# Peptides against a protein of PDB entry 4M9S: the designs that were tried, part 2

Target 1, 135 residues: chain A of PDB entry 4M9S
Amino acid sequence: SRGLVGVECITPYSYKSLAMALQRCVEVLSDEDRSALAFAVVMPPGVDIPVKLWSCVIPVDICSNEEEQLDDEVADRLKRLSKRGALLSGKRMPVLTFKIDHIIHMFLKHVVDAQTIANGISILEQRLLEIGNNN

## One batch from the design tools (peptide; aimed at target 1 V26 H110 V112)

Design b1_p22_3_s4 (made by RFdiffusion4, then SolubleMPNN; its pose is not in this set)
Fold by OpenDDE base, seed 1:
Structure b1_p22_3_s4 (fold): chain B 135 residues (1-135), chain A 22 residues (1-22)
Amino acid sequence: as target 1 above (135 residues)
Amino acid sequence: FKFTTLTKEQEERLEELEKKLR
């Protein structure tokens, strides 16, 4: 399976058609899953990102202070997104990771609220600094 | 279909994040 390696230069027409299809997919998501997808815009496209890093930006209403539960909830959301067409691609081995495709990422850059993008960037930057200081 | 456009600053910040995570 040749992964869609090529940034298919989405023609404006292909982009419009794809955007309409993706919009329909997004509209049927739960609020929680839609929120998770929105914050995926801050992740680098085409990179397998561990769940731990996803948990830095995906907002979860946690009833428990257990960090393990956070990762599990985030993983569940990402798994649901991966089952919705080409929104995300998950890998279980060797470590559970999720990847956003370039096409989806481009779509999100154009449809996600500007404030959400700004917040997501700031959150991820801060969390990466914290991780770096603890190592 | 509402299109949003990232600011130059946002693009630069995303680029730096990509460098760290890629």
Scores: peptide ipSAE 0.490, ipTM 0.885, DockQ to the pose 0.526
OpenDDE base, seeds 2, 3, 4, 5: peptide ipSAE 0.489, 0.484, 0.484, 0.483; ipTM 0.883, 0.883, 0.884, 0.884; seed 4 fails the geometry check

Design b1_p22_6_s2 (made by RFdiffusion4, then SolubleMPNN; its pose is not in this set)
Fold by OpenDDE base, seed 1:
Structure b1_p22_6_s2 (fold): chain B 135 residues (1-135), chain A 22 residues (1-22)
Amino acid sequence: as target 1 above (135 residues)
Amino acid sequence: SRAEIEAALAALRARLAAAVAA
Protein backbone atom coordinates (compact mmCIF):
# COMPACT_ATOMS: atom_id res chain seq x y z
CA SER B 1 0.00 0.00 0.00
CA ARG B 2 1.24 3.48 -0.90
CA GLY B 3 -0.83 5.13 1.78
CA LEU B 4 -1.74 8.78 1.27
CA VAL B 5 1.73 9.98 0.29
CA GLY B 6 0.61 10.81 -3.22
CA VAL B 7 -2.70 12.32 -2.21
CA GLU B 8 -3.17 16.06 -2.30
CA CYS B 9 -5.92 18.00 -0.58
CA ILE B 10 -6.36 20.66 -3.22
CA THR B 11 -9.77 21.83 -2.00
CA PRO B 12 -11.42 22.21 1.38
CA TYR B 13 -14.05 19.76 0.20
CA SER B 14 -11.53 17.06 -0.58
CA TYR B 15 -9.94 17.56 2.81
CA LYS B 16 -13.27 17.28 4.60
CA SER B 17 -14.17 14.14 2.69
CA LEU B 18 -10.82 12.60 3.49
CA ALA B 19 -11.20 13.57 7.13
CA MET B 20 -14.58 11.86 7.29
CA ALA B 21 -13.16 8.71 5.78
CA LEU B 22 -10.26 8.76 8.21
CA GLN B 23 -12.61 9.34 11.12
CA ARG B 24 -14.55 6.22 10.18
CA CYS B 25 -11.31 4.28 10.03
CA VAL B 26 -10.34 5.55 13.48
CA GLU B 27 -13.72 4.63 14.96
CA VAL B 28 -13.31 0.94 14.19
CA LEU B 29 -9.92 0.72 15.92
CA SER B 30 -9.53 -0.79 19.36
CA ASP B 31 -9.03 1.64 22.22
CA GLU B 32 -5.35 0.69 22.43
CA ASP B 33 -4.69 1.16 18.74
CA ARG B 34 -6.63 4.41 18.67
CA SER B 35 -4.57 5.71 21.56
CA ALA B 36 -1.36 4.78 19.77
CA LEU B 37 -2.56 6.59 16.67
CA ALA B 38 -3.39 9.70 18.68
CA PHE B 39 0.15 9.95 20.03
CA ALA B 40 1.55 9.51 16.53
CA VAL B 41 0.77 13.21 16.10
CA VAL B 42 3.83 13.99 18.24
CA MET B 43 6.17 12.49 15.66
CA PRO B 44 7.50 14.53 12.75
CA PRO B 45 5.65 13.53 9.59
CA GLY B 46 7.46 11.97 6.67
CA VAL B 47 10.29 10.61 8.81
CA ASP B 48 11.16 6.97 9.38
CA ILE B 49 11.13 6.67 13.16
CA PRO B 50 12.61 3.62 14.92
CA VAL B 51 10.27 1.64 17.16
CA LYS B 52 12.40 2.54 20.16
CA LEU B 53 11.48 6.20 19.77
CA TRP B 54 7.82 5.37 19.20
CA SER B 55 7.85 3.49 22.48
CA CYS B 56 8.78 6.72 24.24
CA VAL B 57 5.34 8.22 23.62
CA ILE B 58 2.93 5.35 22.96
CA PRO B 59 1.31 4.28 26.23
CA VAL B 60 1.54 0.58 27.02
CA ASP B 61 -0.66 -1.14 29.58
CA ILE B 62 1.69 -4.05 30.22
CA CYS B 63 3.50 -4.36 33.52
CA SER B 64 7.02 -4.98 32.32
CA ASN B 65 10.40 -3.51 33.16
CA GLU B 66 11.92 -4.98 30.03
CA GLU B 67 12.36 -2.50 27.21
CA GLU B 68 12.30 -5.28 24.62
CA GLN B 69 8.79 -6.30 25.62
CA LEU B 70 7.62 -2.71 25.45
CA ASP B 71 9.12 -2.31 22.00
CA ASP B 72 7.45 -5.51 20.83
CA GLU B 73 4.04 -4.40 22.02
CA VAL B 74 4.48 -0.98 20.44
CA ALA B 75 5.62 -2.59 17.20
CA ASP B 76 2.52 -4.79 17.14
CA ARG B 77 0.26 -1.78 17.54
CA LEU B 78 2.07 0.15 14.84
CA LYS B 79 1.91 -2.87 12.54
CA ARG B 80 -1.85 -3.06 13.00
CA LEU B 81 -2.14 0.63 12.23
CA SER B 82 -0.03 0.21 9.10
CA LYS B 83 -2.31 -2.60 7.93
CA ARG B 84 -5.16 -0.12 7.84
CA GLY B 85 -3.43 1.24 4.76
CA ALA B 86 -2.70 4.93 4.92
CA LEU B 87 -2.36 5.48 8.67
CA LEU B 88 1.30 4.45 8.93
CA SER B 89 3.95 2.95 6.70
CA GLY B 90 6.44 0.42 8.02
CA LYS B 91 9.97 -0.30 6.88
CA ARG B 92 11.88 -3.35 8.09
CA MET B 93 15.38 -2.80 6.76
CA PRO B 94 17.85 -1.90 8.01
CA VAL B 95 15.91 -1.11 11.20
CA LEU B 96 12.20 -1.51 11.86
CA THR B 97 10.74 1.97 11.49
CA PHE B 98 7.34 3.53 11.06
CA LYS B 99 6.42 6.77 9.37
CA ILE B 100 3.33 8.93 9.60
CA ASP B 101 2.14 10.58 6.41
CA HIS B 102 1.86 14.35 6.23
CA ILE B 103 -1.85 14.21 5.48
CA ILE B 104 -2.56 11.83 8.34
CA HIS B 105 -0.46 13.97 10.64
CA MET B 106 -2.36 17.07 9.62
CA PHE B 107 -5.63 15.25 10.25
CA LEU B 108 -4.49 14.20 13.72
CA LYS B 109 -3.41 17.73 14.59
CA HIS B 110 -7.01 18.83 14.12
CA VAL B 111 -8.81 15.95 15.83
CA VAL B 112 -6.55 14.88 18.69
CA ASP B 113 -7.21 16.59 22.01
CA ALA B 114 -4.82 19.48 22.64
CA GLN B 115 -3.96 18.24 26.11
CA THR B 116 -3.08 14.83 24.70
CA ILE B 117 -0.72 16.46 22.21
CA ALA B 118 0.87 18.59 24.92
CA ASN B 119 1.34 15.60 27.19
CA GLY B 120 2.85 13.56 24.39
CA ILE B 121 5.34 16.29 23.57
CA SER B 122 6.34 16.63 27.21
CA ILE B 123 6.80 12.90 27.61
CA LEU B 124 8.85 12.64 24.44
CA GLU B 125 11.04 15.59 25.38
CA GLN B 126 11.72 14.08 28.77
CA ARG B 127 12.59 10.70 27.29
CA LEU B 128 14.84 12.26 24.67
CA LEU B 129 16.74 14.15 27.34
CA GLU B 130 17.17 10.98 29.35
CA ILE B 131 18.41 9.02 26.35
CA GLY B 132 20.77 11.82 25.38
CA ASN B 133 22.27 12.04 28.84
CA ASN B 134 22.77 8.28 29.14
CA ASN B 135 24.98 8.01 26.05
CA SER A 1 21.85 -0.36 15.64
CA ARG A 2 22.59 2.09 18.44
CA ALA A 3 24.22 4.48 16.01
CA GLU A 4 21.12 4.54 13.83
CA ILE A 5 18.91 5.21 16.82
CA GLU A 6 21.14 8.05 17.95
CA ALA A 7 21.06 9.60 14.50
CA ALA A 8 17.29 9.35 14.40
CA LEU A 9 17.07 10.81 17.88
CA ALA A 10 19.17 13.81 16.89
CA ALA A 11 17.02 14.44 13.86
CA LEU A 12 13.86 14.08 15.91
CA ARG A 13 15.08 16.54 18.53
CA ALA A 14 15.85 19.12 15.89
CA ARG A 15 12.44 18.75 14.29
CA LEU A 16 10.60 18.78 17.59
CA ALA A 17 12.45 21.89 18.71
CA ALA A 18 11.46 23.62 15.50
CA ALA A 19 7.86 22.48 15.84
CA VAL A 20 7.60 23.70 19.42
CA ALA A 21 9.09 27.05 18.50
CA ALA A 22 6.67 27.53 15.61
Scores: peptide ipSAE 0.172, ipTM 0.760, DockQ to the pose 0.024
OpenDDE base, seeds 2, 3, 4, 5: peptide ipSAE 0.170, 0.167, 0.168, 0.170; ipTM 0.760, 0.757, 0.759, 0.762

Design b1_p22_6_s3 (made by RFdiffusion4, then SolubleMPNN; its pose is not in this set)
Fold by OpenDDE base, seed 5:
Structure b1_p22_6_s3 (fold): chain B 135 residues (1-135), chain A 22 residues (1-22)
Amino acid sequence: as target 1 above (135 residues)
Amino acid sequence: SRAEIEAALAALRKLLAEAVEK
């Protein structure tokens, strides 16, 4: 399993009122959910992403690395995020997917630690290569 | 589901390519 210690966000975001609201939403999250949200920044905004792909970058501390259990845990985290300040939007049918909004993505790009973003991109690249080679 | 996954992968690859070029 992969995990992040709680990430602290720093905001230079120009949309002050929105940024403040989003910061409040982030602050009330658990450390695990906040970490999941941080890594959501590596996803393309406005795209319905299957849970399987989210699981490539979302850190999971307790669950096994078995794909089925990993996907379930990731899905639960993303569902919680979707219920808190509309940080994500989910679709159940036909395939369980989650989407990050452009505004939320822009916010995250400015508040998530640069090293976290870089690491997430690196991890995603590696996982995509593996998926591409295996499929 | 495969088509959706492929579309998502394409979008991700595009994002990553843009990030590398930045």
Scores: peptide ipSAE 0.049, ipTM 0.631, DockQ to the pose 0.023
OpenDDE base, seeds 1, 2, 3, 4: peptide ipSAE 0.030, 0.048, 0.036, 0.049; ipTM 0.607, 0.606, 0.603, 0.613; seed 1 fails the geometry check

## One batch from the design tools (peptide; aimed at target 1 V26)

Design b1_p23_3 (made by RFdiffusion4)
Pose (drawn by RFdiffusion4):
Structure b1_p23_3 (pose): chain A 126 residues (1-60, 70-135), chain P 23 residues (1-23)
Amino acid sequence: SRGLVGVECITPYSYKSLAMALQRCVEVLSDEDRSALAFAVVMPPGVDIPVKLWSCVIPVLDDEVADRLKRLSKRGALLSGKRMPVLTFKIDHIIHMFLKHVVDAQTIANGISILEQRLLEIGNNN
Amino acid sequence: EKLEEELEETAEKVLEELEKLEE
């Protein structure tokens, strides 16, 4: 209910809070990976979820979502790969409350919609 | 307590990755 700023203190760390640190990991990022990351906010954290359940909210056969999610986990270890039972990724929690009070307030609602939308279109496949 | 431990572990990993990026 306030993000990482709820706990920022003087610590042996050079950063007042972990968000100031993660700030850079996002700044060095490929412009698009900045995009895919900026959107993975509207994902369930600590939950393993498939490439297609991702192909819905991440921008551009759609494995390209996976490629981005791979660079994203290799660069700053921001995401998380889990090879089988099915090629799936996962957003941890601190790497989430970072994005919550950091990603543009609108883009949160837009990801919520673009998803409930593309979810419903997989509802129409049947 | 668990949250503090997770924050410390995540902070260590982020610092290691920042050091790799600075290299």

Design b1_p23_8 (made by RFdiffusion4)
Pose (drawn by RFdiffusion4):
Structure b1_p23_8 (pose): chain A 126 residues (1-60, 70-135), chain P 23 residues (1-23)
Amino acid sequence: SRGLVGVECITPYSYKSLAMALQRCVEVLSDEDRSALAFAVVMPPGVDIPVKLWSCVIPVLDDEVADRLKRLSKRGALLSGKRMPVLTFKIDHIIHMFLKHVVDAQTIANGISILEQRLLEIGNNN
Amino acid sequence: EEEEEEEIEELKEHLEELKEELE
């Protein structure tokens, strides 16, 4: 209910809060990977979810979503790969409340909608 | 298929939570 700023304090760390640190990991990022990351906010965290359930919210056969999610986990270890049972990714929690009070307030609602939309279109496949 | 349905349900539930947090 306030993000990582709820716990920021003087610590042996050089950063007042972990968000100031993560700030850079996002700044060095490929412009698009900045995009895919900026959107993975609207995902469930600590939940393993498939490449297709990701192809819905991440921008551009759609494995390209996976490629971005791979660079994203290799570069700052921001995501998480889990090879089988099915090629799936996962967003951890701190790497989430970073994005909550950091990603543009509108892009949160837009990801929520683009998803409930593309979810419904997989509902029309049947 | 069953696992995919469960994962979609969990995603829908999470979207409902996010909406509540926005309210």

Design b1_p23_8_s1 (made by RFdiffusion4, then SolubleMPNN; from b1_p23_8, 8 letters changed)
Fold by OpenDDE base, seed 1:
Structure b1_p23_8_s1 (fold): chain B 135 residues (1-135), chain A 23 residues (1-23)
Amino acid sequence: as target 1 above (135 residues)
Amino acid sequence: SEEEKKLLEILREHLEELKKELE
């Protein structure tokens, strides 16, 4: 199984001083990293999410179809986002996870295109069903 | 695992909430 394929972009918007600062950070991201951030909106805020689950919704176009390569690429993107301000928080031990902050999540709900959110929800729902059935 | 099941439930609940917000 693979994550979403393609590049999605966050719709530029600012409503508060904090949102303006976040928007500046988003605008300087690469297309790949911005797409990853957009789909992060489908994750619950304040929860440490394993890379395996992130890989269900993060678009990866240029990599092997091997699960190991997919997870590595996703992890690299999420790591870059965690280094770019406070967009994400990474935790390496005991299991590699990433977490989206409540403030960032609220920002994304406001600026990410509705169709992108809907697509991310649909894909993740399907993948969660598959994971549940396999276990 | 039990922890995995709990996480999956959290995700499912969140997705349902997001879907309602999009309506």
Scores: peptide ipSAE 0.638, ipTM 0.930, DockQ to the pose 0.535
OpenDDE base, seeds 2, 3, 4, 5: peptide ipSAE 0.635, 0.637, 0.634, 0.636; ipTM 0.931, 0.931, 0.931, 0.931

## One batch from the design tools (peptide; made by RFdiffusion4, then SolubleMPNN; aimed at target 1 S35 V112; its pose is not in this set)

Design b1_p24_1_s3
Fold by OpenDDE base, seed 1:
Structure b1_p24_1_s3 (fold): chain B 135 residues (1-135), chain A 24 residues (1-24)
Amino acid sequence: as target 1 above (135 residues)
Amino acid sequence: EEERERLERESRELRERMRRLLRV
């Protein structure tokens, strides 16, 4: 299992090694996949989140206004991230979900801009309210 | 202690690089 075993970064050395490994992974990502990874910090760590909720915060530049196409594009990005250094973990059954690990999430909280995080949370909250009102 | 300070400095530099990479 290629999962970054939840090595609690107990030492500054462990943190540096993790940061270096993550940097190498992030450097080879496309700009779109980097953006998806950045906004992944908005999600609670350790929780299997349905793709529909990911699509509320992951920016997609090129898709039709069709929700199905948006979800598919977001799913593809998240799938690529799950294959790169175990940045995310995906489950297909019963519903396609993705989970961010606590360690990755903790790292993202230190490197993603605070305003970006705040904006992402605000957008997620707004879109969740809209989904809730339309049902 | 000197090694710890060096590791902390290098860690900060890595974080700054990551901040630039993940800027949206």
Scores: peptide ipSAE 0.495, ipTM 0.856, DockQ to the pose 0.443
OpenDDE base, seeds 2, 3, 4, 5: peptide ipSAE 0.493, 0.488, 0.492, 0.490; ipTM 0.856, 0.854, 0.856, 0.854

Design b1_p24_2_s1
Fold by OpenDDE base, seed 2:
Structure b1_p24_2_s1 (fold): chain B 135 residues (1-135), chain A 24 residues (1-24)
Amino acid sequence: as target 1 above (135 residues)
Amino acid sequence: DEVKKALERTRKLLREATEAALAR
């Protein structure tokens, strides 16, 4: 399968084609994975972000409150997304991280519900502050 | 662009948290 990483939208036609391809990828996702992708919009593009920080915004309903289990579930979702037209890029070493590309991020900004974006940002800010205070 | 402004506000916090996470 050909990933969308490295695709350049230098013309209106290219942009439209890419948007259509991305929309198709989104449509075939499970509700759970699509939700995870939506919340990826709150992350800055082009930055390798540790799974722990992704877990601050990716909604997960697990029986356990253990952070390790949360991170594992989040990682699984992000891994699936990384295999769908390279919606995300994952790195295992030195720390498991995921990155959203600028093009994907731009796409999400236009298609994700505005209230979802606002809520995600608010949650992220709050949880980052909490992490900072606990360190 | 409210989204852009909000994203900019979180950048510093995210950077700091990332650095802390990587230092573990």
Scores: peptide ipSAE 0.284, ipTM 0.821, DockQ to the pose 0.034
OpenDDE base, seeds 1, 3, 4, 5: peptide ipSAE 0.279, 0.282, 0.278, 0.275; ipTM 0.820, 0.819, 0.819, 0.821; seed 5 fails the geometry check

## One batch from the design tools (peptide; aimed at target 1 E27 H110)

Design b1_p25_3 (made by RFdiffusion4; failed a check: the pose's geometry)
Pose (drawn by RFdiffusion4):
Structure b1_p25_3 (pose): chain A 126 residues (1-60, 70-135), chain P 25 residues (1-25)
Amino acid sequence: SRGLVGVECITPYSYKSLAMALQRCVEVLSDEDRSALAFAVVMPPGVDIPVKLWSCVIPVLDDEVADRLKRLSKRGALLSGKRMPVLTFKIDHIIHMFLKHVVDAQTIANGISILEQRLLEIGNNN
Amino acid sequence: EEEEEEEEEEEEKEEELEERLEEKE
């Protein structure tokens, strides 16, 4: 209910809070990977979810979502790969409350809608 | 000169981040 700023303190670390640190990991990022990361906010954290359940919210056969989610986990270890049962990714929690009070307030709502939309279109496949 | 410019850019980005955090509190 306040993000990582709820716990920021003087620590043996050079950063007042972990968000100031993560700031850079996002700054060095490929412009688009900045995009895919900026959107993975509207994902359930600590939950393993498939490439296609991702192809819905991440921008551009759609494995390209996976390629971005791979660079994203290799570069700052921001995401998480889990090869089988099915090629799936996962967003951890701190790497989430970073994005909550950091990603543009509107883009949160837009991700919520673009998803409930593309979810419904997989509802129309049947 | 390039290092000073990079430090200024980092400071601006830190300010933007702090603003974003405050706005969403």

Design b1_p25_3_s3 (made by RFdiffusion4, then SolubleMPNN; from b1_p25_3, 20 letters changed)
Fold by OpenDDE base, seed 2:
Structure b1_p25_3_s3 (fold): chain B 135 residues (1-135), chain A 25 residues (1-25)
Amino acid sequence: as target 1 above (135 residues)
Amino acid sequence: DEAAAAEAARAAALAELEAKMAASL
């Protein structure tokens, strides 16, 4: 079955109808997957983002400090989002990446508070700098 | 140490952010 993006390609929704469809898709998510989707607003739309960068902002409870386990758990959440209404698009090669569509990102920008978005971007930037300094 | 304190502060900030993000959807 094609997700919401596939449905939009077949039957273009008005902005209002799209928002309603997205809201319904969000309502059926787990709390964790819904949080992960909300954090996708801090990512640039239409860009294939490596899982490692997603792990900078996606909240995950892991039993160890192993980066591999963090990336795996984040990847699992993002995979679920890619399957549910095609909220994200995943690529496995050459590196596992996920991309948020511009339309979905625009929806998130309308529903997530601007200050909350700015705070999320600041956290992402800090963690990216730490990754850059540790490499 | 300072690094552990900084990480704890970031974790708390992220938890607050998560709550705000979750409330937005």
Scores: peptide ipSAE 0.392, ipTM 0.820, DockQ to the pose 0.025
OpenDDE base, seeds 1, 3, 4, 5: peptide ipSAE 0.377, 0.060, 0.182, 0.018; ipTM 0.805, 0.602, 0.716, 0.489

Design b1_p25_3_s4 (made by RFdiffusion4, then SolubleMPNN; from b1_p25_3, 12 letters changed)
Fold by OpenDDE base, seed 4:
Structure b1_p25_3_s4 (fold): chain B 135 residues (1-135), chain A 25 residues (1-25)
Amino acid sequence: as target 1 above (135 residues)
Amino acid sequence: SEEEERREEEERRLEELRRKMEENL
């Protein structure tokens, strides 16, 4: 019985291969979920961000202006993204948070258009000012 | 280049956002 010498093909996942895999994951998303993922580029990678802060940048079209419904809808989108492999990671306790990984963040910085990034930054800047003034 | 300047400004703004977000965590 010839022992299959498991060639540990330490193939470093070429940046190209990872990018291709991620691109496929993005392509199968709904427009809403893909939009949410795009705006994740403005979040600091590796940080557990509460849904409240995600709701500042993720666009949601809801019939009601109730903040609770907004947070719930945002959370649902982020939950769906977290189920798509390594796109996001969710943490439920003590507060519901989501985190973007550094690798995914780097990918997004390369594939999200510059104007979208700029818009996301501007939106978040404005919302954070509003939150800060209300505290 | 204009592109380099854009990227530098983007990075600056992102870092400032990070700082501000940390205040809200």
Scores: peptide ipSAE 0.593, ipTM 0.923, DockQ to the pose 0.021
OpenDDE base, seeds 1, 2, 3, 5: peptide ipSAE 0.589, 0.588, 0.586, 0.585; ipTM 0.923, 0.922, 0.923, 0.922; seed 5 fails the geometry check

Design b1_p25_4 (made by RFdiffusion4)
Pose (drawn by RFdiffusion4):
Structure b1_p25_4 (pose): chain A 126 residues (1-60, 70-135), chain P 25 residues (1-25)
Amino acid sequence: SRGLVGVECITPYSYKSLAMALQRCVEVLSDEDRSALAFAVVMPPGVDIPVKLWSCVIPVLDDEVADRLKRLSKRGALLSGKRMPVLTFKIDHIIHMFLKHVVDAQTIANGISILEQRLLEIGNNN
Amino acid sequence: EEEEEEEEEEEEEEEKFLKFFKPVP
């Protein structure tokens, strides 16, 4: 209910809070990977979810979503790969409350909608 | 001239960041 700023303190670390640190990991990022990351906010954290359940919210055969999610986990270790039972990724929690009070307030609602939308279109495949 | 180019590059990086993100509180 306040993000990482709820716990920021003087620590042996050079950063007042972990968000100030993560700030850079996002700054060095490929412009688009900045995009895919900026959107993975509207994902369930600590939950393993498939490439296609990701192809819905991440921008651009759609494995390209996976390629971005791979660079994203290799560069700053922001995401998480889990090869089988099915090629799936995962957003950890700190790497989430970073994005919550950091990603543009609108883009949160837009990801919520673009998803409930593309979810419903997989509902129409049947 | 080098200092001005560095400042322009920092501004461009900040603009790119702010396209999707808020400043850290």

Design b1_p25_4_s3 (made by RFdiffusion4, then SolubleMPNN; from b1_p25_4, 11 letters changed)
Fold by OpenDDE base, seed 4:
Structure b1_p25_4_s3 (fold): chain B 135 residues (1-135), chain A 25 residues (1-25)
Amino acid sequence: as target 1 above (135 residues)
Amino acid sequence: EEEEERRRREEERRRRFYKYFRPVP
């Protein structure tokens, strides 16, 4: 399966075919992975983002009260997304990061629910402000 | 019977998709 990373939307037809393929990829995700992907739309595309920042917006139902497991659980979700249709690209060195491609991000902007986007932005802004005030 | 089960699973997946996503035009 050739990763979608190289498909420039050259034609409206290519866009429709890509959108349909991506929609199918999203439909087969688990509810948890689908939720993670939806909130990925609030991240800037083409940037290697540390897992810690992803953890600010990715909803995780942690059964354990250990905050230290949050980043690991988020990382596992993002790893699964990276393996499915190249929705994300992961790097392990020097720090574990994930990147959303511009094409995938553009797709998400068109298909993610507006309320989900608004909520994700609000949550990210709040958590970034909290991090910034603690520094 | 196998085709009906496949169809049901696809419909459930589509319903779950619309929790966070809107239809692609």
Scores: peptide ipSAE 0.283, ipTM 0.741, DockQ to the pose 0.600
OpenDDE base, seeds 1, 2, 3, 5: peptide ipSAE 0.278, 0.278, 0.279, 0.276; ipTM 0.730, 0.732, 0.737, 0.732

Design b1_p25_5_s2 (made by RFdiffusion4, then SolubleMPNN; its pose is not in this set)
Fold by OpenDDE base, seed 3:
Structure b1_p25_5_s2 (fold): chain B 135 residues (1-135), chain A 25 residues (1-25)
Amino acid sequence: as target 1 above (135 residues)
Amino acid sequence: DEVKRALAKTRELLSKVTKKVLEKL
């Protein structure tokens, strides 16, 4: 069992200020980006996660049958979330990854319904198994 | 009070889109 080392997230923002900031951010997002943000709660916070794994849970409305196109679309959405309000942090090297901060993740747990979270986890697990079987 | 309102509004906005997604899955 790999022990996940918990990284403490330090923020200068109060709980009150952050809640209000998140509201403002979400209000200006497109429905597609809102969906991406919501399902980001499925991922563990503080971990650099490859786009391929994000693509297992981030919903894409229009996608070609090509896996590469799916990853690109997901990456674009996550990039926008990274840009707007720094909801995520992206890293390009050595591979393209995105990370959700602990504090953002905590707030998402308060605003995303439990059933959605559970379903998202189930979908992630299912798709991870599929990826594993195809490799 | 303001925090609760902010959370409620955010919840509303996200629930609308997540419900649509889950309906298509």
Scores: peptide ipSAE 0.624, ipTM 0.937, DockQ to the pose 0.464
OpenDDE base, seeds 1, 2, 4, 5: peptide ipSAE 0.619, 0.191, 0.624, 0.624; ipTM 0.938, 0.735, 0.938, 0.937

## One batch from the design tools (peptide; made by RFdiffusion4, then SolubleMPNN; aimed at target 1 E27 V111; its pose is not in this set)

Design b1_p26_5_s4
Fold by OpenDDE base, seed 5:
Structure b1_p26_5_s4 (fold): chain B 135 residues (1-135), chain A 26 residues (1-26)
Amino acid sequence: as target 1 above (135 residues)
Amino acid sequence: SEVEEALKRTRELLEKATREALEKLK
């Protein structure tokens, strides 16, 4: 398996309209998709990011370590998130990418555990360096 | 914030990797 251990995001702002709307969307997600959403916080908002780079931080438990299989599984999760409200925005052309919106990102910064965010960023940096060295 | 500072440190690497990844997929 690749990625970090999955976590849930819990909000203390459940009585505010925006938080309530997001909470409703998050509550109906599977554990896997909710975990993927949580780790989206390590990506900068407003940036179209290829699936390959998303796979650096999205936790995958069951999928094989083959890169193609990993990317497919990550893409499926991100696609599901993009279909659930405005959690993510997918772009198909010229290359399949996903982007997290500023509002969603700001929400996640408040509800995802600080240590999880720190660890996720560290892992992202490490894996990006590895990718760079192999190119 | 700590998160914003950490994201800033990784942004350059991410942007470079993104460009390279996009080029490979074309």
Scores: peptide ipSAE 0.217, ipTM 0.787, DockQ to the pose 0.033
OpenDDE base, seeds 1, 2, 3, 4: peptide ipSAE 0.223, 0.215, 0.225, 0.129; ipTM 0.785, 0.783, 0.783, 0.691; seeds 1, 3 fail the geometry check

## One batch from the design tools (peptide; aimed at target 1 F107)

Design b1_p27_2 (made by RFdiffusion4)
Pose (drawn by RFdiffusion4):
Structure b1_p27_2 (pose): chain A 126 residues (1-60, 70-135), chain P 27 residues (1-27)
Amino acid sequence: SRGLVGVECITPYSYKSLAMALQRCVEVLSDEDRSALAFAVVMPPGVDIPVKLWSCVIPVLDDEVADRLKRLSKRGALLSGKRMPVLTFKIDHIIHMFLKHVVDAQTIANGISILEQRLLEIGNNN
Amino acid sequence: EEEEEEELEELEEEIEEMLEELEEEEE
């Protein structure tokens, strides 16, 4: 209910809070990877979810979502690969409350809608 | 490019340590 700023203190670390650190890992990022990351906010954290359940919210056969999610986990270790049972990714929690009070307030609501939308279109496949 | 990679590796290590300490504080 306040993000990583709820716990920022003087610590042996050079950063007042972990968000100030993560700030850079996002700054060095490929402009688009900045995009895919900026959107993975609206994902369930600590939950393993498939490439297609991702192809819905991440921008651009759609494995390209996976490629972005791979660079994203290789570069700053921001995501998480889990090869089988099915090619799936996962957003950890600290790497989430970073994005919550950091990603543009609108883009949160837009991700929520673009998803409930593309979810419903998989509902129309049947 | 090699310097940037080295900086990134250092940052990853620092972040991992911070993450572990935060997890411990939450417990």

Design b1_p27_2_s1 (made by RFdiffusion4, then SolubleMPNN; from b1_p27_2, 14 letters changed)
Fold by OpenDDE base, seed 4:
Structure b1_p27_2_s1 (fold): chain B 135 residues (1-135), chain A 27 residues (1-27)
Amino acid sequence: as target 1 above (135 residues)
Amino acid sequence: MKKEEEELKKLQEEIAKYKEELKKLLE
C-alpha cells in the first residue's frame, strides 16, 4: 500500500481519540480499500459524488474495458468504506452516490503522501478525458 | 436523461475546480 504515510498518523486534531479511531479504521482495511480511500482525497469533501465520477480517481488494476465493470468494482470498494465508521456516506437514491466528510478529508490531507495526491489528479484528468470522448 | 447529464456535467466542473485547487496546494 503506497497511499498512506507511516504506521502512525500525524494529526492536527485536538482530539486524539478521533485521530486514533481514524487510524484504526484505516489499518484494518485491505490494501485495495486503503488505496481507494487514499485517492478519495482528490474529491471535494461534502459533495454527493456518483460512482461514475468516483471511478475517475479510484485505481482498479484488474477490470475489463467496460465502464460498467469498472463502476461495479469501484462501488464495491466505496460500499466497504462506507461501512467503516464515517469514512464515506452512501446514498442510493436517486443515483448511487458517495460523500467524503470534511473531517475525514482533512485527515487524508495529512496522511496521504503528495505523490499519491499527484497520481490521483493525473488519473482523474485521464479518466475525465475518456468520459468526455465517449459521451 | 438530459437533466441527469446536466447534473453530471455540473459535478464534473466542480471536481475540476477542486482539482486545480489541489494542484496549487501541491506547488
Scores: peptide ipSAE 0.273, ipTM 0.811, DockQ to the pose 0.026
OpenDDE base, seeds 1, 2, 3, 5: peptide ipSAE 0.273, 0.270, 0.266, 0.273; ipTM 0.812, 0.807, 0.805, 0.810

Design b1_p27_2_s4 (made by RFdiffusion4, then SolubleMPNN; from b1_p27_2, 13 letters changed)
Fold by OpenDDE base, seed 2:
Structure b1_p27_2_s4 (fold): chain B 135 residues (1-135), chain A 27 residues (1-27)
Amino acid sequence: as target 1 above (135 residues)
Amino acid sequence: SEEEEKRLKELQELIKKYKEELEELLK
């Protein structure tokens, strides 16, 4: 299975109290939202990234393959994450973007399993290539 | 807009560079 490691492990994360709080926050997420959070690790931290690029890595299970509907579903997931323990920061102007900060990202690098990271990279590479070819 | 397209391309390049760091993490 993909996503965040469900088993507690010892990490060199220096912000122990924050790590514990984040673990609790992750535990209350739905499987779908937790998966989305896991794949956020493949995005560079501290950067306002538009939904279009987030849609390249966030897995979608239910919505249609229409681009507009895909973006809407991704946006909804990211919005939910932004309301949970400041996991993400949303910005509406000038365009809708989401950002993961460095501290949260560092946490994810330690708790997201290697296979999920590898899969995220692979998917991202394929989708970015497609976007580039369609411009 | 042209500015938005330029920004998108810049972000794509940034993401590609960051991919290399992630791949190093997996080693």
Scores: peptide ipSAE 0.386, ipTM 0.863, DockQ to the pose 0.027
OpenDDE base, seeds 1, 3, 4, 5: peptide ipSAE 0.374, 0.377, 0.383, 0.382; ipTM 0.859, 0.859, 0.861, 0.861

